# Peptides against a protein of PDB entry 4PN1, part 41

Target 1, 261 residues: chain A of PDB entry 4PN1
Amino acid sequence: KIEMNFLNKPIVPDTTKVISNFLTHYLITEPVEHVEIEAKLGTLIDLETQNRFEFPVMNETILNPEFNLRTRFESDMTASEHKYLNEFLNQAFRDSQKPGRLPFAYKHTKQVDLFYETEDNSRDKIRVSKNQSDNQVLACVKKRRVADLFLYCPNDAFDIRISISDELPVSMPSGNQQPSLTRLKDRVGYVHQEIKIDLTKTTQNDPVYDTTERHELEVEFGNIADLRDRAQKAKDGMEAPLFRRVQLFMDNVRILRREHS

## One batch from the design tools (peptide; aimed at target 1 N64 F67)

Design b1_p20_7_s1 (made by RFdiffusion4, then SolubleMPNN; from b1_p20_7 with T2S E6L E7K H13Q Y16L)
Fold by OpenDDE base, seed 5:
Structure b1_p20_7_s1 (fold): chain B 261 residues (1-261), chain A 20 residues (1-20)
Amino acid sequence: as target 1 above (261 residues)
Amino acid sequence: SSEEILKLQKELQEKLEEEE
């Protein structure tokens, strides 16, 4: 007879615990009311070298936010990498439609984001999102980045930023106000077990910078209410449901960050 | 210059983060 270990019980990866604690803080301890929790694929850049950050570790490592590592995170990839991931996810979608599998849901959206300055000159801009086809307002929010957790992934094509954001619903800007920035988004979205995976092509016209195109992949918790419930249970001593959900999320992230053309 | 490029990159990154 074989056993998993000397306790014959499952063990939770340390990464899962650290992330779970991070999430619990902003879900329960200091709760963000309109919380968005997402992971973006990208590259940690060393500000001194302008190359990918190098840390003396050999595997996925959560960086301690208490240390200033003089890094920036570039949430961009090449068009070829983005295309490859799209094809990969399309295949995963098709395979999930087979009997015995849980199917993906798929959605393609094109929207325009209009950014407005606030009257108080707050750093947080108002974002009005509209559907490109009919100009229907989808959302009007003030998004605030609350916290970030960075994962250095030396063996993979991408590093990861997990972000906690507050998307506060706000009133529409005055009709006389002009947007300071416009952003076109072409987004292909996949949902599996309430985990959202979005591939986004963003075209941005900036008055200071020339038109830029960005290719992003993000993974998001699609059911915040469930996640908050799990986090509360974890605070109450039942950690397993939260750990399972975080593990699922991270496994999806790990699959994606390993894929490259 | 390298310093100017670094400054520009930092400013761009800060702006992108602010507008995410």
Scores: peptide ipSAE 0.020, ipTM 0.408, DockQ to the pose 0.031
OpenDDE base, seeds 1, 2, 3, 4: peptide ipSAE 0.000, 0.018, 0.019, 0.017; ipTM 0.298, 0.380, 0.359, 0.407

Design b1_p20_7_s2 (made by RFdiffusion4, then SolubleMPNN; from b1_p20_7, 7 letters changed)
Fold by OpenDDE base, seed 4:
Structure b1_p20_7_s2 (fold): chain B 261 residues (1-261), chain A 20 residues (1-20)
Amino acid sequence: as target 1 above (261 residues)
Amino acid sequence: MSEEILKLQKELQKKLEEEE
């Protein structure tokens, strides 16, 4: 007979605990009302060298936000990397349709985001999202970045930023107001067990410079209500449901960040 | 691509990130 360990009980990795605590803080302790929680694939860049940051660790490591490491996070990848991930996810989608598996859901969305300045000239702009096909308004929000947690992944193609954001629903800007910025988003979305995986191509026109294209992959918790419930239970002493959900999320992220052409 | 163009693209990318 083989046992898991000398207690024959599952244990929770420290990474899972740290992330769970981070999420619990912004779900329960100081709750963000309209919270969005996502992980983006990208690169931690050393501001001094302009190369990928090097930290004296050998595996996935959550960076302590209290230390200024003089880094920036680039939530972008090459077109070839993005294409590879798309092909990888397409295959995963196909495989999940087989008997005995939980299937992916698939959605392709094209939207335009219009950004408007606020009266107080705050850094937080109003974003109006519209469907490109019928110009239907999908959302009107003011998004505020609340917190970030960075994972340095020396053995993988990408580093990770987990972000907590507040997407406050707001009224539409006045009809006489012009957008300060317009972005086109082409998004391919995969949903598995209420975890959303989005590949997004963002096109932005600059009046002075050529059109820029950004390639992003994000992983998002698709059921915030459930996650909040799990976090509340964790605060009440029952941590297992939250840990399981966070581990599922992180395992999906770990799969994706290892894939490269 | 010139170094100057690359620099400008990076700056634009930074602005994009700030508007997330």
Scores: peptide ipSAE 0.008, ipTM 0.276, DockQ to the pose 0.025
OpenDDE base, seeds 1, 2, 3, 5: peptide ipSAE 0.006, 0.006, 0.007, 0.000; ipTM 0.283, 0.306, 0.289, 0.286; seeds 2, 3, 5 fail the geometry check

Design b1_p20_7_s3 (made by RFdiffusion4, then SolubleMPNN; from b1_p20_7, 9 letters changed)
Fold by OpenDDE base, seed 5:
Structure b1_p20_7_s3 (fold): chain B 261 residues (1-261), chain A 20 residues (1-20)
Amino acid sequence: as target 1 above (261 residues)
Amino acid sequence: SREEILELQRKIQEELEKEE
């Protein structure tokens, strides 16, 4: 007979607890009203060396935000890596359509994001998103980055940034305002068990600089209401539902960050 | 063994799901 441990009770990994607590804070304790919670694949860069940060750990580690490590996070990858992940996810999609599996949903979106300065000259810009095909307005929001949690992953191709953002719906800019920045986004989206996985190619035209392309992969909680409910239950002493959901989220992230060409 | 570990992980997950 095999038991889980000497108490024969489930044990939650510390990583799951830390992330769960982080999320609970911004879902329940100091709630963000229009919260977006996503993980991006990228690289922690040492500001001194401009190379990938090297931390004296041997596995996935959540970095303490109270420490200034003099790092920045670059949420980018090569076109080759991005293509590989796309092919990987396509295969995962196909496999999930088989009997006995929970299927992926798939969506391909092309949009243009127009950024406008706010009247108060705040750092936050208004983003108007339009469909590239018909110029239909998809959203008009002011996005504010609230908090970040960084995971250093020395054994994987990518490090992880988990971000809490507030996407506040706002009124359209006045017709006389010109956008300060325009970005084209080609997004391939996969959804599995309400976890959203997006591969995004962003093209930005700068009048001074050459056209730049960015390749990003993000994993997002697709059901915030459910997550908030789980967080509330956790706050009330029932932690298991939240832990399970966070673990699912992180497992998907872990799968993706391990894949490379 | 790997199989035993996977089985334990499954059991843990099932227990967590029961609490939902």
Scores: peptide ipSAE 0.019, ipTM 0.408, DockQ to the pose 0.018
OpenDDE base, seeds 1, 2, 3, 4: peptide ipSAE 0.006, 0.011, 0.011, 0.005; ipTM 0.332, 0.297, 0.321, 0.266; seed 3 fails the geometry check

Design b1_p20_7_s4 (made by RFdiffusion4, then SolubleMPNN; from b1_p20_7, 9 letters changed)
Fold by OpenDDE base, seed 5:
Formats: sequence, structure tokens, C-alpha cells
Structure b1_p20_7_s4 (fold): chain B 261 residues (1-261), chain A 20 residues (1-20)
Amino acid sequence: as target 1 above (261 residues)
Amino acid sequence: SSKEILELQRKLQEELELEE
């Protein structure tokens, strides 16, 4: 007879616990009202060397935010890497349509984001998102980055930033106000079990800087209400539902960050 | 059916790809 361990019970990975606690804080303890929780693939850059950050660990490691490691996170990848991930997700989408699987849903969107300075000179900008085809306003929000959790992944092509953001709906900027920044976004979004995976190509036109392109992949919790409910249960002593959801999220992230051409 | 899935896959290919 084989057992899982000497208790014959599943063990929750420490990473799952740490992330779960992190999320619980901003879902329950100090709740963010319009919370967005996403993981982005990218690279931790050492500000001293301008190369990928090196930490004396050999596997996925959550960095302690209490320590200033003098790093920056670049949420970008090459066009080739982005294309590969697109193809990979397309195949995953196709495979999921087969009998016996839970299917992906997808959405291809093209939008323009217009960023405006706030009248109070707040650091946070107002983002107006419009559909490129008909210029219909999709959203007008003030996004505030609340917290970040960084995962150093030495064995993978990408490091991970998990971000807590507050997307506060706000009124449209004054009609005479000009945007300080314009971004064109081509996004393919995949949804599986309420986990959103977005591939986004952005073209940014800045009045001061040259046009830049960025290729991003992000993984987002698609059902915040459910996640908040799970977090509340965890706070009340029932942690399993939250752990399962976080584990699912992280497994999807792990799959994606390991893929490379 | 398998045939329907294949056809769907073919039709959706363009919608699943980002513009370069």
C-alpha cells in the first residue's frame, strides 16, 4: 500500500500559502474595492548590472518585498517569444474543444488606451479605453498599483510579477484635455476555468518618446467575487478552497513561463 | 463531432492570432 506521506494527506506548497496570504490581505484584511489581480511574465533586472537579477537560489522563489533588492521588472518579451506563446495557447485552445475537456473561451480585442493626467496632479493617470473599430468607450478608470509580489524563476525564461491593482471607475476627462499617452492594444484573451490569459501587443505613442512596442503575457483571476469568498473562508479557518484556486492559477503561470521556442 | 471541431479550428485560426 502506498501513501502520500506519513500523514497520508495532501501537502500545500509553501508558495501557495504565501501567495494566498498575500491575496487575502488585499481581498479581506485591507480590501481593495475594485481589485485586479494578475501575474505578468517578464524579467527581474538588477539595476546595478542591468542584467537579469541573480539570487542564490535554484528554483522558483518569492522575493521578500521588505527588502530593497534594487531591481526593476520588465514586463516584456521578444516578438518571437510572444508568437510562440500565441501558437502554444492556440493549440491549447484547440485541444480543449475536444470531448472530455473543459473548453477555452477566447476573445480578440483591438483597443486604444488614452492616458490623461489628473487635475490634482496625482501620480495615477486616468485611462480611457476605446474600441478601435467604433471608438466606443469601454472603460474609464484610474488604476492604482497597490502591491507587487515578485517570483524569481531561475530555471525558466521568465520571472513573474503578481500585482494587486485598484481600478477605480472615474469620470471622463474634460473634453479639452489631451492625452499624455496613447496605446494601441491588440489582445487575444483566453479563459479557462475563469483564469484569464491575455497576450497583448501594445504600440505606444508618446509625444516625447519614440513609438515603442511591447509584447506582454498576463494571467488574471477572472472571478474576483469567488476569490474574495474563498479568501474570506480562509480567514475563517477553511483554507482549502483558496489554496486550490491559487494552485490552479500558479500552475497555469508555471506552464506558460516554461514555454520557449 | 471531430469533423466539426476541425472545421471550427480552421475558421478560428485567424481570430486567435495577434497581428505582427
Scores: peptide ipSAE 0.030, ipTM 0.641, DockQ to the pose 0.011
OpenDDE base, seeds 1, 2, 3, 4: peptide ipSAE 0.015, 0.006, 0.023, 0.016; ipTM 0.395, 0.339, 0.414, 0.372

Design b1_p20_8 (made by RFdiffusion4)
Pose (drawn by RFdiffusion4):
Structure b1_p20_8 (pose): chain A 256 residues (1-205, 211-261), chain P 20 residues (1-20)
Amino acid sequence: KIEMNFLNKPIVPDTTKVISNFLTHYLITEPVEHVEIEAKLGTLIDLETQNRFEFPVMNETILNPEFNLRTRFESDMTASEHKYLNEFLNQAFRDSQKPGRLPFAYKHTKQVDLFYETEDNSRDKIRVSKNQSDNQVLACVKKRRVADLFLYCPNDAFDIRISISDELPVSMPSGNQQPSLTRLKDRVGYVHQEIKIDLTKTTQNTTERHELEVEFGNIADLRDRAQKAKDGMEAPLFRRVQLFMDNVRILRREHS
Amino acid sequence: DFYDFVLDSLDDFFDDKYGS
């Protein structure tokens, strides 16, 4: 017989607790009506060295946003790094279809992104996405970035950015208006337990941009867990962000 | 010393600002 600790009850990892606080704030305390919560793989770049951020730590660590660490985030990876993750996810996809497993879901999207500027003093963009096939509109949203949280991961090829955005559905722009940006987007979507794993390849109309993102697919259920956590029963919220971060961690450690 | 301070203030910051 073996116990996990001298209490024999599970304890919350420090990171899971902190991220749960970050998510509960923008879900409950200062709620965002149309919230998107996603984490992207990439690289933390030191503004002076223009290289990867160096920090005297040995494990995955959350950076305090109230400190100026002179850093930016590159949400980009090489084509090989993108293909390597594609193959790994495909293999993980088929293995989930086997007996006893909760399966993956799959969705491949070939669409066009159109970005517009707003009439306000804000730096928001109005995004219009269309199919590359028939050109029917998939979405028309005004997107506002609310908050970011950065995880420096010295043991891995990637760092993590957790972004909280606000995607408000809006009406279509006028025809007599030039889009600020137009690009193709090849998005390969995997879904497991309502956690979305998106492998995106955008082509600038040339320059290519390869990304991997992991986002909560069921916000309404997550908001409910955040409410229960604020009221004391915080175990479901913790179990949820633990699953999210563990998925993000598996993909982060996958590299040649 | 500065980087230790940044790491040590992290949990308190998220409990006070976002956990309350």

Design b1_p20_8_s1 (made by RFdiffusion4, then SolubleMPNN; from b1_p20_8, 14 letters changed)
Fold by OpenDDE base, seed 5:
Parts: sequence; C-alpha cells; structure tokens
Structure b1_p20_8_s1 (fold): chain B 261 residues (1-261), chain A 20 residues (1-20)
Amino acid sequence: as target 1 above (261 residues)
Amino acid sequence: SLWQEILDSLEPYFEEVFGK
C-alpha cells in the first residue's frame, strides 16, 4: 500500500492555496454578485526596460501585490501564436471526441461590442454585445474589474493574469445615444469540464489611426455557482473539492501557456 | 491589510486538515 505522504492526508500545493484564498475572498468574504473569474495569457512588461519582466526566480511565481515591481500586463500575442493555439485546441477537441474521453464543446461567435457612456458619468462604460449576423442583443452590462493576481512564468511563453470582475446587467442605453466605441470580436470557444477556453480576435477601427487587432487567449471558470459552493465549504472548514477545481483550472492554463509556434 | 485578509480566507480548512 502506498500513502500520499507521511501524514496520509492530502496536501495543497502553495500556488493552489494562494489562488484558492484569492478566489474565496471575492466569492464568499467580500462576494462579487455577478462574478467573472478568468486567466489571460500575456506578458509582464518591465516599465523601466519595456521588455519582459525579469525576476530572480526559476519557476511559476505569484507576485506579491504589496510590492511595487513597476510592471504592466499586456494581454496580447502574435497572430502566429494565436493560430498555433487554435490548431492545438482543435486537435485537443478532436481527440476528446474519442471513446473513453470527456468531450469538448465548441462554439464560434462573431459579435460587436458597443460601448456607451453612463448617465452618471461613471468610469465604467455600458457594453452592449450584439451578434454580427442578425444584430441580436446578447448582453448589456457594466463590467468592473475588482482584483488581479499576476503569475510570473519564466519557463513558459506567457505570463498569467487572473482577474476578478463584476459584470452587472443593466438596462439598454436610450435610443438616441451613440456608442463612443465599437469593437468587433471573433471568438472561438472551447469548453471542457466546465472550463471555458476562448481565443479572441478583437478588431477596432479608428478614423484617424490604422485598424488595430488584438489576439487574446483566456481561460474562465464556467460554473461559478459550483465554485462558490466549494469555496463556502472550504471556508467553513469542511472537506470540499475546491482545490481540485482550482488545480484543474490552473493545469489547463499551464498547458496552454507553453504551447506556441 | 487586505492581502493578509485574503491569504487567511481558508485558514479554517487548514486548521481542520493539518491542526494548525
């Protein structure tokens, strides 16, 4: 017989512990009502050098927010990297359809996001999302970013930002209002075990500047209610598979951040 | 601090599992 350790009790890896604490705070302690929890692939940029941040560590490391490291996070990648990840995920999708596997779900969405100023002149704009094909309204929300946690990943192609956001449903802007900004989103979405993986091409037209295109990959918890339940149980000192769920999420992120052209 | 509070969010679980 083999035991998992000399206590024969489960142990939580430190990274998983920190992230789980972070999520639990905004799920339970100071709960965000319409919470979105996502990880974006990108690059931590050193503000002094304008190059990728360098820190004296040799592996995946959660950065302490209490320290001013003079960094910014760029949630972008090259078109080539984005294409490679798309092909990689397509193959993963195909493989998951085989007998004995849990299948991916796949969805391709093209939408336009219209941004409107609020009546109270709030910093947060109203976002109206519409389907490009039939102009059907998909959502009307005010999104507020609540908190971020950054992972420096020196051994991988990308660093990671885990973000907590509040997406508050709001009423449609008045018919006489014009959008201050429009963005086209071409999104390829994959779902496996209620973890959402989205590849998004965002196009923005400017009358003065050239058209800009951004390529993003994000991983999101697809079942917030379940995650909140797990977090509540863990916070109450009860056995709960919170850490397994967080581990699953992070393992998917870890797979993706090392795959590049 | 806020971040210390965040890091202590699941302390009851760890007390239950590990006795600390």
Scores: peptide ipSAE 0.386, ipTM 0.861, DockQ to the pose 0.081
OpenDDE base, seeds 1, 2, 3, 4: peptide ipSAE 0.380, 0.371, 0.373, 0.379; ipTM 0.853, 0.850, 0.859, 0.858

Design b1_p20_8_s2 (made by RFdiffusion4, then SolubleMPNN; from b1_p20_8, 14 letters changed)
Fold by OpenDDE base, seed 1:
Structure b1_p20_8_s2 (fold): chain B 261 residues (1-261), chain A 20 residues (1-20)
Amino acid sequence: as target 1 above (261 residues)
Amino acid sequence: SLWEEILNSLESYFETVYGK
């Protein structure tokens, strides 16, 4: 017979605990109604050096948001890195189709995002997403960034930003309004155990600057209702598989941020 | 503070399960 530890009780890893608290706050305590929870791969950049931030730690570390570290987060990677991750995920997809495995789902989407100013002149813009092939409206939302949590990952190719956002469905802008910004998105999406992994190429035309292309990878909780239920149970002091779900999410993130060309 | 509140969101869980 073996036991988990000298108490013979499960424990919650500290990173999982911190993230779970962060998520629970915006799921339950101060609930965001149309919450989106995602982790993006990128780089913490030191504003003073303009290089990757260096912190005196040797492993994955959640940065304390109460400290001004004078950093910015760049949610971007090279085309080569993006291609490598795409190939990596394609292989993972293929392997998951084998007997005895839980399969990935796959979807490729090309869309255009149109950004409009709001009638109330609020800071947040309305985003209309349309399918590039038939111009059908996919979504019309007002997205607000609520909170961020940053992970410094000195042993990996990428750092991580976990973001809480509110994506409020809103009515379409009036027909006489012109978009202030247009972005083309080529997105390859993978779903495994209701966790979404998206590789996105974003093209933006700027009248002042040359056309820019960004390469992003994001990991998102695909079942918010389930996550909220788990968080509620934990908040109520009941044993709940919240931490296991958060652990699964983070393990997927950890796999991805370690892969590089 | 806000972040103190955030980081203690699951206080009831840990009190119940671990006595903390």
Scores: peptide ipSAE 0.485, ipTM 0.910, DockQ to the pose 0.083
OpenDDE base, seeds 2, 3, 4, 5: peptide ipSAE 0.479, 0.470, 0.479, 0.477; ipTM 0.907, 0.905, 0.907, 0.906

Design b1_p20_8_s3 (made by RFdiffusion4, then SolubleMPNN; from b1_p20_8, 13 letters changed)
Fold by OpenDDE base, seed 4:
Structure b1_p20_8_s3 (fold): chain B 261 residues (1-261), chain A 20 residues (1-20)
Amino acid sequence: as target 1 above (261 residues)
Amino acid sequence: SLFKEILESLESYFDEVYGK
């Protein structure tokens, strides 16, 4: 008989513990009411060198936010990298349709995001999202970035930013108000076991400058209620599979960040 | 600090249920 370890019990990796604590804080301890939890692939840039950040570690490492490392995170990739990831996910989708597998769900959406200034001139703008095809209003929210956790991944193509955001539903702007910014989003979405993987091409027009495009890949928890329930049980000292859900999320992220063109 | 608070949030849970 083979056992997992000398205790013959599952053990939670330290990375999973840290992330679980991070999520639990904003789910339970200081709860964000309309929380969005996502991981974006990108690059940690050293502000001093303007190159990818270098740190004396040899594997996936959560950066301590208490230390000023003079970095910025670029949540963007080349069109070639984005295309490669799209092809990779398409293949994963096809493979998941085979007998004995849990299938991906697939959806292609195009939406327009209209940004409006608030009366108090807050940095947090109101975002109205509409479906490009029928102009149906999908959402009207004020999004606030609550917290970030950065993972430096020296052995992989991308670094990771895990973000906690509050998407507060708000009333539609007045009919006479004009948007300050308009963005087109072309999104290909993959869902597997309630984990959402989105490839998004964002186009932004500027009246003075040329059109800018951004290519992003994000991984999001698709069932916040379930995650919150698991976190609450853990916080209450009950045996709950919180770490399993976090592990699933992170394994998907780890698969994706290794892929490059 | 906030970060320290976050790191301690589930300390007892992980120690008791999953071990250190």
Scores: peptide ipSAE 0.275, ipTM 0.855, DockQ to the pose 0.084
OpenDDE base, seeds 1, 2, 3, 5: peptide ipSAE 0.087, 0.000, 0.016, 0.216; ipTM 0.625, 0.328, 0.430, 0.826

Design b1_p20_8_s4 (made by RFdiffusion4, then SolubleMPNN; from b1_p20_8, 13 letters changed)
Fold by OpenDDE base, seed 1:
Structure b1_p20_8_s4 (fold): chain B 261 residues (1-261), chain A 20 residues (1-20)
Amino acid sequence: as target 1 above (261 residues)
Amino acid sequence: SEFQKILESLEPYFEKVYGS
């Protein structure tokens, strides 16, 4: 007979606990109605050195938001890094199709995002996403960033930003309104156990800095309703499958952010 | 702090499981 520990009770890893609390707040305590929860791979940049942030820790560390560490987060990566991750995920996809595994789902989309100013001139813009192939509207939303949590990952190629956003569906802008910004997105999406992994190449024409291309990888909870239910149970002191779900999410993130060749 | 409150969102769970 084997027990989990001397209390014979499950132990929640500290990182999982912190993140779970963070998520529960915006899922249950002060609920965001149209919540989006994503983790982006990137780099914490020290504003003073303009190099990657350095902190005297030896492992994954959630940064305390109460302290101003004078950092910014770049969600961009090099083309080579992005290519590597794409190949890695493609292989993972193929392997998951084998008998005995839970398969990935795969989707490739090319879309254009058009951003419109709101009538109230708020900082939040309306984003209209259209499929490039048939020009069909995929979404029309007003997205608001609610909160961020940053993880410094000294042993990995990337640091992590976990973001809570409110993505409010809104009506289409008037036909005579012109977009203030247009972005082309080439997105490859992988879904495994309702966790979404997206590789995105974004092309944007900048009137000042010419056309730029960005490469991003994001991991998102694909079933918010389930996550909210899990969080509610945890908050109510019930057996909480929340931690297991968050652990799964973080393990996938940890795999993706690891050092690559 | 407000953030500390956020970090304690799941206190009821841990109170139930561990008594603290």
Scores: peptide ipSAE 0.379, ipTM 0.887, DockQ to the pose 0.083
OpenDDE base, seeds 2, 3, 4, 5: peptide ipSAE 0.371, 0.366, 0.362, 0.369; ipTM 0.883, 0.881, 0.882, 0.883

## One batch from the design tools (peptide; aimed at target 1 F22 L149)

Design b1_p21_1 (made by RFdiffusion4)
Pose (drawn by RFdiffusion4):
Structure b1_p21_1 (pose): chain A 256 residues (1-205, 211-261), chain P 21 residues (1-21)
Amino acid sequence: KIEMNFLNKPIVPDTTKVISNFLTHYLITEPVEHVEIEAKLGTLIDLETQNRFEFPVMNETILNPEFNLRTRFESDMTASEHKYLNEFLNQAFRDSQKPGRLPFAYKHTKQVDLFYETEDNSRDKIRVSKNQSDNQVLACVKKRRVADLFLYCPNDAFDIRISISDELPVSMPSGNQQPSLTRLKDRVGYVHQEIKIDLTKTTQNTTERHELEVEFGNIADLRDRAQKAKDGMEAPLFRRVQLFMDNVRILRREHS
Amino acid sequence: SITSATEDDKVLLSDEKPFTE
């Protein structure tokens, strides 16, 4: 017989607790009506060295945003790093279809991104996405970035950025208006337990941009868990962000 | 307020498993 600790009851990892606080704040305390919560793989760049951020730590650590660490985030990876993750996810996709397994879901989208500027003093962008096939509109949203949280991962090829955004559905722009940006987007979507794993390849109308992003697919249920956590029963919320971060961690450690 | 936190060895049990499990 073996116990996990001298209490024999599970304990919350420090990072899971902190991220749960970050998510509960923008879900409940200062709620965002149309919230998007996603984490992107990439690289933390030191502003002076223009190289990867160096920090005297040995494990995945959350950076305090109330400190100026002179750093930016590159949400980009090489084509090989993108293909490597594609193969790994495809293999993980087929393995989930086997008996006893909760299966993956799959969705491949070939669409066009149109970005517009706003009439306000804000730096928000109005995004219009359309099929490359028939050109029917998939979405028309005004997107505002609310908060970011950075995880420096010295043992891995990637760092993590957790973004909280606000995607408000808005009406279509006028025809007599030039889009600030127009690009193709090749999004390969995997879904497992309502956690979305998106593998995106954008082409600038040339420059290519390869990304991997992991986002909560069921916000309404997550908001409910955040409410119960604020009221004491915080176990379901912890279990949820633990699953999210563990998926993010698996994809982060996958590299040649 | 968000403060710094580092990965540790604490164990949390869940019925939800990552896709590798």

Design b1_p21_1_s1 (made by RFdiffusion4, then SolubleMPNN; from b1_p21_1, 7 letters changed)
Fold by OpenDDE base, seed 1:
Structure b1_p21_1_s1 (fold): chain B 261 residues (1-261), chain A 21 residues (1-21)
Amino acid sequence: as target 1 above (261 residues)
Amino acid sequence: MIVEATEDDNVLESELKPFTE
C-alpha cells in the first residue's frame, strides 16, 4: 500500500501558508473593504544592474518585504510572449469545453481609462473607465495599492507580484476637469473556477513621451466573498478551505509563468 | 457569464500582426 507520507495525511506547502497568511491579514485582520487581489507576471529588476534580479535561491521564493532589495517590478512582457500566452489560453479554453471538464468562460473588452487628479491633491488618482464602443461609463474608482508580495522565480520566464488593492467607488469628477492621463485597454479575459485570467494590451499616449504599449497578464481571485469566508474559517481554526483555494490560484499562476515561446 | 468568443478567437494575436503594407 502506498501512502502520501509517514503520517498518511496531506501536508500544506510552506508557500501556500505564507500566501494564505498574507491574504488573511488584508481580508480579516486589517480588512480592506473593496479589496482586489491579483497576481501579475513580470520581472524583478535590480536597480543597480538594470537586469533581472539574481537572488541566491534555486526555486520559487517569496521575498521578505522587510528587506530592501533595491528592486523594481516590471509588469510587462514582449508582444511575442503575450501572443504565445493568448494562444495557450485559447487552447486551454477549447480543451475545457470537452465533456467531463469544467469550462472556461471568455470575454473580450475594450475600454478607455481616464485618470483625474483628486481635489485634495492625494497621490491616488480617480479612474473613470468607459467602454470604447459607446463611451458608456463602466466604473469610477479610486484605487489604492495596499500591499505587495513578490515571488522570485529563477526557473521560469516570469517573476510574480501579488497585490492587495482597495478600489473605492467614488463620484465622477467635475465636468470641468481634464484627465491627466488616458489609457486604452484591450483585454481578453478567461475565467475558470472563479479565477480570472486577463491578457491586457495597454496603450498610453503621453504628450511628452512617445506612445507606450504594455502587455500584461493578470490572475485575479474572482470571488472575494468566498475567499473572505475561507479566510475567516482559517482564523477560526479551519484552514483547509483557504489553503485549497490559494493552492488553486497559485497552480494557475505557476502554469502561466512557465509558458514561453 | 457570457461567452463572447469562439474557439478560434485570438484577438491579441490579430492586433500584434504587423500591418502588411
Scores: peptide ipSAE 0.037, ipTM 0.517, DockQ to the pose 0.020
OpenDDE base, seeds 2, 3, 4, 5: peptide ipSAE 0.020, 0.000, 0.007, 0.021; ipTM 0.470, 0.346, 0.361, 0.445; seeds 2, 3, 5 fail the geometry check

Design b1_p21_1_s2 (made by RFdiffusion4, then SolubleMPNN; from b1_p21_1, 8 letters changed)
Fold by OpenDDE base, seed 1:
Structure b1_p21_1_s2 (fold): chain B 261 residues (1-261), chain A 21 residues (1-21)
Amino acid sequence: as target 1 above (261 residues)
Amino acid sequence: MIKEASEDNNVLESDLKPFTE
């Protein structure tokens, strides 16, 4: 008879525990009211070398936020990489429609984001999102970045930033205000087991700088209420449901960051 | 000749029908 280990019980990877604790803090301990939790694929850049950061580790490693590593995170990829991931996800979508599988949902959206300065000169801008086709207002929010957790992934094409944000609904800016920034977003979204995967092409027109395009891949927890419930149960001594959900999320992230053309 | 940047728009392949909610 084969057993999993000498206790014959499942064991939780340390990465899962660390991430679960990080999420629990901002879900339960110091709760963010309108929380968004997402992972972005990108590259940790060493500010001194301007190259990808090199850390003396051989596998996926959560970086300690208490240490200043003099890095920046670039949440971007090449158009070729983005196209490859789109094709990969399309195939995954098709395969999931087969009998015996849980199906993906798919949505293609095109929106424009208008950013406005706040009256109180706060660093946080008001974002008005509109549908490109009919100019209908989709959302008006003030997004605040609360915390980041960085994963250095030396064996993969991408590093990971897990971000906690607060998306506060706010009133529309006054009609006399002009946007300080406009972004066009072309987004394809895939949802599987309430985990949302978004491929986004962003075009930004800057009056001073040339038009910049960015290609982003994001993985988001689609059911925050369920995640919060799991986190509460974890605080109450039942950790398994939270660990399972975090493991699912991270496995999806791990699949995606390994894929490259 | 302005090379038309192939707008590799994130487009679903034609065989994938969007699920109409």
Scores: peptide ipSAE 0.021, ipTM 0.502, DockQ to the pose 0.020
OpenDDE base, seeds 2, 3, 4, 5: peptide ipSAE 0.021, 0.024, 0.011, 0.034; ipTM 0.454, 0.451, 0.400, 0.484; seeds 2, 3, 4, 5 fail the geometry check

